# Designs tried in a protein design run: peptides against a protein of PDB entry 3T6J. Part 2

Target 1, 375 residues: chain A of PDB entry 3T6J
Amino acid sequence: PIVESYIGFIESYRDPFGSRGEFEGFVAVVNKAMSAKFERLVASAEQLLKELPWPPTFEKDKFLTPDFTSLDVLTFAGSGIPAGINIPNYDDLRQTEGFKNVSLGNVLAVAYATQREKLTFLEEDDKDLYILWKGPSFDVQVGLHELLGHGSGKLFVQDEKGAFNFDQETVINPETGEQIQSWYRSGETWDSKFSTIASSYEECRAESVGLYLCLHPQVLEIFGFEGADAEDVIYVNWLNMVRAGLLALEFYTPEAFNWRQAHMQARFVILRVLLEAGEGLVTITPTTGSDGRPDARVRLDRSKIRSVGKPALERFLRRLQVLKSTGDVAGGRALYEGYATVTDAPPECFLTLRDTVLLRKESRKLIVQPNTRLE
Target 2, 372 residues: chain A of PDB entry 3T6J as posed
Amino acid sequence: PIVESYIGFIESYRDPFGSRGEFEGFVAVVNKAMSAKFERLVASAEQLLKELPWPPTFEKDKFLTPDFTSLDVLTFAGSGIPAGINIPNYDDLRQTEGFKNVSLGNVLAVAYREKLTFLEEDDKDLYILWKGPSFDVQVGLHALLGHGSGKLFVQDEKGAFNFDQETVINPETGEQIQSWYRSGETWDSKFSTIASSYEECRAESVGLYLCLHPQVLEIFGFEGADAEDVIYVNWLNMVRAGLLALEFYTPEAFNWRQAHMQARFVILRVLLEAGEGLVTITPTTGSDGRPDARVRLDRSKIRSVGKPALERFLRRLQVLKSTGDVAGGRALYEGYATVTDAPPECFLTLRDTVLLRKESRKLIVQPNTRLE

## One batch from the design tools (peptide; aimed at target 1 E207)

Design b1_p8_2_s4 (made by RFdiffusion4, then SolubleMPNN; from b1_p8_2, 5 letters changed)
Fold by OpenDDE base, seed 4:
Structure b1_p8_2_s4 (fold): chain B 375 residues (1-375), chain A 8 residues (1-8)
Amino acid sequence: as target 1 above (375 residues)
Amino acid sequence: MTGTFYPD
């Protein structure tokens, strides 16, 4: 078997300022069969990057073919086990040197253990479909999230010699219609500039890329889905995201106005974007459970994903990228924190919903390491 | 920063 490992100060999720990495390491075995799908995704990456909702001037100047491998994790040393990884985490290195993507396949497979009777916040009619396609849809989401989410976009930089990596005279900001007015100076990074929102903002961008591009037929074909199955995968992927946005409230601390988990904050932001789109796309309804205690239901109108959801996500995703590329911290913070704010304002009453989420919270699953042997 | 965690 092919063994892969990595070790070091890598992920900065636990740093409030997004700068200091946590010491982490894993040992894994390559899953050759599952890696084949990701190889096909890599082969289409250059073309799929053009489908993202920003002009080529905001994309990397030259496509560098990355690696993408599905891994079965034997051991993982860290505070949390991810489903996917894109490294390095430095945007400048991603632009100039390239990057590697991995899907932790056996971690993703834990999703198949979902019990119907414990599945919260979904309509009964959606539960069986959700259980059936949760795993496959998440494979698609992780692949897109890592490769085309974290692996996309350009930072505008002025180096220590005063040279720009973009043409100041010709590059136009698609949001303002004006020339580029801000950029990263020498020594400035995404994390150093955007600080407290950097990790969550980037995760939100990557998750949004996943939702946006999963609508593309070529992506679904790469993962082996067509016809009704493809439509169900799309629906469940979007449904999973809006449900996750509700579940995310567990990780908000009202007393401190603080989020404790970057990915969950990102998912809440996406939920807010899709709710703002209106037109009945997403509905969250407080209910009463069979036990007589508060409950809730999330509904996603699948017929409005392309007509309502996609355009809303397109506009939002473009704004995220433009603000990131230009190093516009003020604009980026205003946008992101606006969507990340949790209040009890109607009609959603998110703080009240948070109480419901906490009430319906299940015990945390423990991931147990596998073992292997030679036969 | 680039890890994807499974939502519970």
Scores: peptide ipSAE 0.076, ipTM 0.826, DockQ to the pose 0.671
OpenDDE base, seeds 1, 2, 3, 5: peptide ipSAE 0.064, 0.067, 0.068, 0.071; ipTM 0.819, 0.806, 0.823, 0.818; seeds 1, 2, 3 fail the geometry check

Design b1_p8_3 (made by RFdiffusion4)
Pose (drawn by RFdiffusion4):
Structure b1_p8_3 (pose): chain A 372 residues (1-112, 116-375), chain P 8 residues (1-8)
Amino acid sequence: as target 2 above (372 residues)
Amino acid sequence: ARTYDFTS
């Protein structure tokens, strides 16, 4: 459509429980030139799903070209203006017929070297160079194969299923599936507090995982003297964001105030656990004399260490999502999402520095439409 | 609905 639109109580992020949605609406025009660069990603999107750490029976039954667009926003009502979105928010529809992927083009043109804190003098060079371009990649993957992948196991009214039980097996355990989503049950209705952050974490992780693929970069025109940097800046940005996320964590209430930031911290912790000097947090000192930190990500160890930690992670997340296992999901997540002062990082002590170097986001003014 | 947010 020339004009793209949508509205309702949709994103559930701001409900302390995680079920009730916050009202919003948007009207934006579809840009053509930048969209083909996405419809390409859609065309070859079929194969990639099978590159995911879980078998094809643990994935959605068919596939689709649901849609991927680039929208110049006219009116976006509500609290915020996301860079990209995958909707509608009803999972059943995500699997049965389809969904849509939205990359807002003109919001980007808004959001783009001393404020590059927690990096090094190198790095921030590659950051300034490849941030913008890589942003499209991470978004495309986050939206398309982030939430585009995965399959829900639901018990329909009768004792039957939406799948064949005897032929499905859990790779982690080896047994046959003992858990699932029953009638009326949904992602938010079960995982609740964690559902948003958990699902987002999965999407971003698949983001990096498939951002390691040559083909996707060929779609975005990255290879050779190019294919490096973008991937690096992407991962580096992920780990740095994992650091900045401490600002949005409330230690007193032992509570996270966001899904994205928390998820990013989780991915950071998983990478730190992979160890092998791949990632480091250094309690440095800024030129101003105050405290500071430097995030060190060894790029040569990306495929040899980090990737395994990823696909093991995604395999577990997805496995627990399909069977709808809350116990394992939480125990696996809230454990990773825990914030403490234990070394050799001391995140409780780092958080202060993160708050000192903290940023306050900008404001996006919007135009109106007068009727003549 | 799931969205993607900017990083710093």

Design b1_p8_3_s1 (made by RFdiffusion4, then SolubleMPNN; from b1_p8_3, 5 letters changed)
Fold by OpenDDE base, seed 4:
Structure b1_p8_3_s1 (fold): chain B 375 residues (1-375), chain A 8 residues (1-8)
Amino acid sequence: as target 1 above (375 residues)
Amino acid sequence: MRTFEFDF
């Protein structure tokens, strides 16, 4: 078997300023069979990058073919076990040297173990479909999130000698119609500039890429879904995201006005974007559970994903990228914190919904390390 | 960067 490992101060999610890495390491075995679909995704990556809603000038200058491998993790030493990883975490290296993606296949498989009776906040009519397609849809989401989410976009940089990695005279900001007016100076990084919002903002961008590109028929084909199955995978992927946005409220601390988990904050932001799109795309309805206590239901109108959801996400995703590329911290913070704000304002009444979420909270799953042997 | 799933 092929063994992969990494170790070091890698991820900065637990640093409030997004700069200091947490010590992490894993040992895993390559799953060759499950890696095949990700290899096909890599083969289409250059073309799929062109489908993202920003001009080529905001994308990496040269496509660098990344590696993508499905791993069965044997041991993972860290504060949390991810479903997918994109490394390195430095945009300059991603732009000039390339990157590697992994899916933690056996971690993803654990997510498949959903009990219908414990599945919260979905309509009964959606539960069976959700259970059927949650795993496959999450495979799609993780692949897109890592490869084309974290693996996309360009930072505009002025180096220590004053040279720019973009043509100041010709590159136009698609949001303003003007020339580029801000960039990263020598020594500045994504994390150093965007600081407290950097991790969550980037996760939001990557998650949004996943939702956006999963609508592309080629993506679903790569993962082996066609026809009605492909549409169901799309629906469940989007449904899972909007549900996750509601669940995210568990990780908000009202007293401190802060979020305790970057990915869940990102998912809440996406929920807010899709709610803002209106037109009945997403509906959250407070209800009463069978126990007589508060509950809620999330509805996603399948028929409006492409007509309402996609355009809303397109506009939002483009703004995220443009603000990231230009190092516009003020604009980026205004945008992101606006959507990340949790109030009890109607009609959503998110703080009230948070109480419902906490009331319906289930016990955290325990992931047990596997073993392997020579047979 | 990573992707996490949190079940609820």
Scores: peptide ipSAE 0.368, ipTM 0.902, DockQ to the pose 0.656
OpenDDE base, seeds 1, 2, 3, 5: peptide ipSAE 0.343, 0.351, 0.345, 0.367; ipTM 0.901, 0.903, 0.907, 0.907; seed 3 fails the geometry check

Design b1_p8_3_s2 (made by RFdiffusion4, then SolubleMPNN; from b1_p8_3, 6 letters changed)
Fold by OpenDDE base, seed 4:
Structure b1_p8_3_s2 (fold): chain B 375 residues (1-375), chain A 8 residues (1-8)
Amino acid sequence: as target 1 above (375 residues)
Amino acid sequence: MATFEFDP
């Protein structure tokens, strides 16, 4: 088999300042069959990048064809096993040298193992659909998240010699209508500037790209979904995200006013964005469980995903990108921390909901190292 | 960077 290995101080999620990498390593086998969908996605990447809600001037100057493979992980040494990876983690290298994407296919498969009776916070009518399409929709989300999420966007830079990687006279900030007024100076990086919010902010951007682009028929076709199936995949992908936003409250520490998990913080932010969109798109309803204790239900109106959800996400995603590209830490922090704030304000009463989330917390899954054989 | 279903 084709074996891939990955090792080093790579991911900085456990560093509050997003700078210090955790030692991580894995050995995996290439899944040729499952890589085919991602190869098709790569083939469409240049076109799909143009569908993102920012001007080409905020995208990479030159499209560099990335690698994308599906891997079955044999062993993973680290604090957590991801479903997908985009490397390197340096934005400057990603935009100038390229990047590699991997989907950890057998990790994704673990996500499929949801028992209906243990599935929390969904309407009863959505449970079967969710169980059916969670896996496939997550494949779509991960692919988009890595390739077109982390793999998109440009940082405006002034190098040590004073040269800019953008035309100061012609490039316009789409949010302000003005010329670019801020950028990264020599030695400044995404992580160094955005520090405590950098990881979560970037994950939020990538997740948002996934939700946004999964609406594109070409994407769904690449993954083999058409007609009603395609619509169900879209619905479940969005539903999974809003549910995740609620589940995210587990990882918030009210006493410290901080988040303990970057991805879940990101998902909470997205939930807040979609709730803000209003018009009945997302509804979280406190309920009483069969045990007489607090419960909750998340409802997503599928008919409003395109009409209400997409425009809201578009605006938000564009703002994320523009602020990232321009190195506008003040603006970026204000935007992101605003949506990441957890209070008990009505109507959502998130702190109260957090108690419900904790009460209904599912048992942690144990992922054990697999084996393989030649037959 | 990576995608996680939940906290590792």
Scores: peptide ipSAE 0.414, ipTM 0.923, DockQ to the pose 0.509
OpenDDE base, seeds 1, 2, 3, 5: peptide ipSAE 0.396, 0.390, 0.395, 0.402; ipTM 0.920, 0.914, 0.919, 0.920; seed 2 fails the geometry check

Design b1_p8_3_s3 (made by RFdiffusion4, then SolubleMPNN; from b1_p8_3, 6 letters changed)
Fold by OpenDDE base, seed 4:
Structure b1_p8_3_s3 (fold): chain B 375 residues (1-375), chain A 8 residues (1-8)
Amino acid sequence: as target 1 above (375 residues)
Amino acid sequence: MSTFWFDF
C-alpha cells in the first residue's frame, strides 16, 4: 500500500487571528479507487476554473496541476479530523508552486452512519433521499471545496521591490468597474490582513465554490452521476449546506458575539445568502416535535436552485473573491460580518432557532482509529 | 486548509 503522512504546525483555525498554526499530523493509506475520481477532477480543473464567477485576471496566472488523493486515515493527531485538506496554506505558494489536495475517505464514510430517526430539521419526505445521497454529495463537495475552492483565485501583490503581479493599467475590478485600488504589500498575507475573519471567510468561499460548481454537469459526471441521480446529488448537497447553516448556530456564543468554529460560521453565512435570495428557495419553519418541544424544518425548493440559488451565490462568491484578491479588508469585513451576524430579528429569529438547535443537539460521534495488516 | 463536517 501507498502510505502518506504529514506533520507540523499546519492549520490556524484555533488562532483567533488566523496566523499561528496548530501542531497536527496523520498517517494514511491511499485509496486508489477513490483517488481515480479525484484524478479526473484534476484533469478537468483548468477548464472548471474558468466557470468560476470572476475574470481570469482574478484567477491564478498559470494553472499548476495539483495532486489529489483519497486517503484512508490510520491515525490523526490534532484537535479535529477533517474530511478534506488543501495544502500549503499560503496563497503565495499556491500561486507560484502549486498545492496538494487530499480527501479523507474513511472520515467521509462516517456520514453513512446517520440514523433516520436521529436526523433533525429535515422534512420527512427528504430524509430517505438525504440518507441515500449524503455520502456521495460529500465526496463531490469536498473535492470541489479543496481543489477549486481553496485552489482558486489570485491575490494581487506588490513585492518588496515595488513590482506588481498584475497590470495596474488594464485590470478592472468587476464589482466597481474601476482599476485596482488595493492589494497586498510585501509581507502581508491573507491571514495577516483579514485576521479574525480570514479562516471563516476562506472556508465560506470554498464551500460556495462547491455549491456553485456542483451544478455543472461535467462535475457530476466525473463522480459517476448522471440523469436523475446527478440531480439528486445536487439537491442533497445544497440541502445539506442549508441544514448545516442552521446547525451552525450551536457554535455561536451570543454573550461573546463570536463563533467557535470557522466552517460552521461559513455555512451559516451561506444560509443567510440563500435566504436573502428569497423567492421561496429556502424556508426555515419552527415546529413542534413529537415530544411537544420546539423543533424546526428546513426546506429547499429543488426547482429554484438554478434559477434563484445559483445567481445569488454567483454574486456573493464573486464579491468574496474580489475583496480577497484586492486585500480590501474593510469591504470584506463589512460583507462577511454582515452575513455572519446572529440576531433575533424576524422573520428568521436566529437566536430563537439557536435554542431549538441546542435542544435538538445530538451526542458527538467518536471516530475510532482503524488498523491495517498484511494479509 | 481543511473541510470539517459535523453530524447532528
Scores: peptide ipSAE 0.244, ipTM 0.877, DockQ to the pose 0.661
OpenDDE base, seeds 1, 2, 3, 5: peptide ipSAE 0.228, 0.213, 0.235, 0.232; ipTM 0.872, 0.875, 0.874, 0.872; seed 2 fails the geometry check

Design b1_p8_3_s4 (made by RFdiffusion4, then SolubleMPNN; from b1_p8_3, 6 letters changed)
Fold by OpenDDE base, seed 4:
Structure b1_p8_3_s4 (fold): chain B 375 residues (1-375), chain A 8 residues (1-8)
Amino acid sequence: as target 1 above (375 residues)
Amino acid sequence: MSTFEFDF
């Protein structure tokens, strides 16, 4: 078998300032069969990058073909076990040297273990569909998130010699219509500049890329979905995200106005974006459970994903990228913290919903390292 | 950077 591993101070999610990496390591075996879909995704990556809602001037100057491998994890040492990974975490290295993606296939498979009777916040009519397609849709989301999310975009930089990696005279900011007015100086990084919002902001961008590009027929085809199946995968992927945005409230601490998990904060932000789009796209309805206690239902109108959801996400995603590329911390913070704010304002009453989320909290899964053998 | 299904 082909064995892959990594070890080191890698992910900075647990650092409030997004700077210090947590020690992490894994040992895994390559799953050749499952890697094939991701290889096809890589083969289409250069074209799919052009489908992202920013000008080529905000994308990497040269496409560097990344690796993407599906891995079955034998051991994972860390505080959390991801379903997918994109490394290195340094944007400059991703931009100039390339990157590697992995899907932790057997971790993804754990998502299939959801029991219908324990599935919260969905309409009964959606539960079976959700259970059926959660896994496959999550494969799509992870692939897009890593390869085309974290693997996309350019940082505008002025080096120590004063040279720019972009043409200051011709590159136009698509949001302002003006020339580029801010960039990263020598020694400035994404994390150092955006600090407390950097990790969550980037995860939000990557998750948004996943939702946005999963609408592309070529993506669904790569993963083997066509016709009604493709539409169901899209629906469940979006439904999973909006549900995750509600579940995210568990990780908000009202007393400190603090988010304790970057990905969950990101998912809440996406929920807020899609709620803002209006037109009945997303609805969260407080209900009463069979036990007489508070409950809630999330509804997503599948017929409005493309007509309402996609345009809203397009605008938001473009703004995220432009602000990231230009190193506009003030603009980026204003945008992101605006959507990340949790209040009890109607109609959503998120603080009240948080109580419901906590009340309906599912038991934490214990992830146990597997065994492998030759039979 | 990563994608997480479960809490971190």
Scores: peptide ipSAE 0.360, ipTM 0.911, DockQ to the pose 0.479
OpenDDE base, seeds 1, 2, 3, 5: peptide ipSAE 0.337, 0.329, 0.345, 0.338; ipTM 0.906, 0.902, 0.910, 0.908; seeds 2, 3 fail the geometry check

Design b1_p8_4 (made by RFdiffusion4)
Pose (drawn by RFdiffusion4):
Structure b1_p8_4 (pose): chain A 372 residues (1-112, 116-375), chain P 8 residues (1-8)
Amino acid sequence: as target 2 above (372 residues)
Amino acid sequence: SYDVYPNA
């Protein structure tokens, strides 16, 4: 459509429980030139789902060209203006017929070297160069194969299923599936507090995972003296964001104030666990004399160490999502999402530095439409 | 969604 639109109580992020949605609405025009560079990603999107760490039976049944667009926003009502979105928020529809992927083009044009804190003098160079371009990649993957992948196991009214039980097996355990989503049950209704952050974490992780693929970069025009940087800046940005996320964590309530930031911290911790000097947090000192930190990500070890930690992570996340296993899901997540002062990082002590170097986000003014 | 920016 020339004009793209949508509205309702949709994103569930701000409900302390995680079920009730917050009202919003948007009207934006579809840009053509930048969209083809996405529809491309849609065309070849079919194969990639099978590259995911879980078998094809643990994935949605068919596939689709649901849609991927680039929208110049006219009116976005509500609290915030996301860079990209995958909707409608009803999973059942995501599997049965389809969903949509939205990359807002003109919001970007808004959001783009001393404020590059927790990086090095190198790094921020590659950051300034490849952040913008890589942003499209991460968004595309996050939206398309982030939430586009995965399958829910639901018990329909009768004792039957939405799938064939005897032929489905859990790679982690080896048994046959003993858990699932029963009638009326949904992602938020079960995982609740964690559902948003958990699902987002999965999406971003698939983001990096497939951001390691030559083909996607060929779609975005990255290869050779190019294919490097973008991938690096992407991962580096992920780990840095994992650091900045401490600001949005409340230690006194042992509670996280956001899904994205928390998820990003989790991915950071998983990478740190992979060890092998791939990632480091250094309690440095800024030129101003005050405290500071430098995030060190060895790029040569990206495929040899980091990737395994990823696909094992995604495999577990997805496995627990399909069977709807909350116990394992939490125990696997809230453990990773835990914030403590234990070395050789001391995140409780780092958080202060993160707050000192903290940033306050900008405001986006919006135009109106007068009726003549 | 991905990255959310405040509205004016």

Design b1_p8_4_s1 (made by RFdiffusion4, then SolubleMPNN; from b1_p8_4, 3 letters changed)
Fold by OpenDDE base, seed 1:
Structure b1_p8_4_s1 (fold): chain B 375 residues (1-375), chain A 8 residues (1-8)
Amino acid sequence: as target 1 above (375 residues)
Amino acid sequence: SFEVYPLA
């Protein structure tokens, strides 16, 4: 088998300031079959990047073809095992040298192992579809998240010599209609400027890219879905995200007004965006469980994903990118922290919902190192 | 990176 590995200070999620990497490492085996799908996605990446809701001036100047491989993890050392990885985590290197993507396929498989009777916060009529398509939708989401999420966008930079990597006279901010008024100076990075929100903000951008682009027929075709199956994969992907936004409340600490997991914070933000869109797109209904204790149900109106959800996500995603590109920390923080705020204000009453989420929380699944053998 | 906790 083909073996891949990495080791070092890579992910900064454990740093409250999003700067210092955690030492981690893995050894994995290439899954050739699934890797082929991701290679098809790579082949379409340059075109799909153009589908993102920002001008080409906010995208990398030169497309660099990345690698994308599906891996089955043999061993992983770290605080948590990711489902996908995009490295390096330095935007300048991503823009100038390229990047590599991996999907940890057997990690995703663990996530699939949910019993129907234990599947929380979904309507009964959605459970079977969810169970059927959760796995496939994860493959789509991970691929898009890594390749076109983390692998997209440009930072406006003035280098140490005073030169800009963009034309100050011609590049227009699509949100303001004005020329670019802020950028990264020499020595400034995404993490250094956006600090406490950098990791979660970037994850939110990447997740949003996934949801947005999964609506594109070409994406679903790449993964082998057509017709009703493609629509079901889309539906389940969006449904999973809004559900995840609710589940995310587990990782919020009200007493400290902080989040303990960057991806979950990001998913909560997306939930807030889609709730704000209104028009019955997303509904969270408090209920009473069979045990007489609080429960909840998340409903996503399939018919409104494209008409209501997509435009809302488009606007939000564009704002995320523009603020990131321009290094507008004040604007970015205001936007992101606004959506990341958890209160008990009606109609959502998120703090109350958090209590429900915690009440319905099950024991965390254990991930155990697999074995291989020659047959 | 993309991280999904094994949530029920």
Scores: peptide ipSAE 0.170, ipTM 0.841, DockQ to the pose 0.353
OpenDDE base, seeds 2, 3, 4, 5: peptide ipSAE 0.121, 0.192, 0.149, 0.137; ipTM 0.816, 0.852, 0.833, 0.833; seeds 3, 5 fail the geometry check

Design b1_p8_4_s2 (made by RFdiffusion4, then SolubleMPNN; from b1_p8_4, 4 letters changed)
Fold by OpenDDE base, seed 4:
Structure b1_p8_4_s2 (fold): chain B 375 residues (1-375), chain A 8 residues (1-8)
Amino acid sequence: as target 1 above (375 residues)
Amino acid sequence: SVERYPLA
């Protein structure tokens, strides 16, 4: 077997300022069969990057072919096991030196353990479809999230010598129609500038890329989906995201106006974006459970994903990228914190929904790590 | 990275 490992101060999600890495490491075995899908995704990456909703001037100057491997983790030392990884976590290195992607395949497989009777916040008619396609759709989402999410976009930089990595005279901000007005100075990084919102903002961008590009037939084909199956994978991927946005409320602390999990905050933001799109795309309905206690249902109109959802996500995703590229902390914070704010305002009444989410909270799953043997 | 699962 092919063994891969990494170790060090890598992920900064537990740092409120997104700066200090947590020491972690893993030992894993390459899953050759699953890696083949990601290899095909890498082969299409340069073309798929062009499908993202920003001009080439906001994308990396030179495409560097990354590695992407599916791994079955044997040992993971850390506070939590991710589903996917894109490293290094430094944007400057990503755009100049390249990056590596991994999918922790056996971690993703945990999603297959969902029991129908315990599946919350979905309509009964969606439960079987959700259970069937949650795993496959999550493979698609993770692949896109890592490779084309974290692996996309350019930071505008002025180096220590005063040189710019972009043409100040010709590059236009697509949101304003003006020349670039801000950038990263020498020593400034994504995390240092965006600080408390950096991790969640970046996760939101990556998740949005996943939702946006999973609509592309080429992506679905790479993962082996066509026809009705492809449409179901799309539907379940989007449904999973909007459901996750509701579940995210567990990780909000109202008393402190604080989020405790970057990915969940990101998913809540996406839910807010899709709710704002309106037109019946997403509906959250408070209900009464069979036990007579509060419950809720999330409905996604699959017929409106492309017509309503995609355009809304396109605009939002472009704004995220432009603000990131230009180092516009004020604009970025205003945008992101606006969508990340949790109130009890109607019609959603998110603080009330949070009580429902907490009431219906499932027991935390324990991840049991496997072993292997030579036969 | 995507969602993390807390260890025991």
Scores: peptide ipSAE 0.155, ipTM 0.846, DockQ to the pose 0.775
OpenDDE base, seeds 1, 2, 3, 5: peptide ipSAE 0.098, 0.098, 0.171, 0.113; ipTM 0.852, 0.824, 0.856, 0.831; seeds 1, 3 fail the geometry check

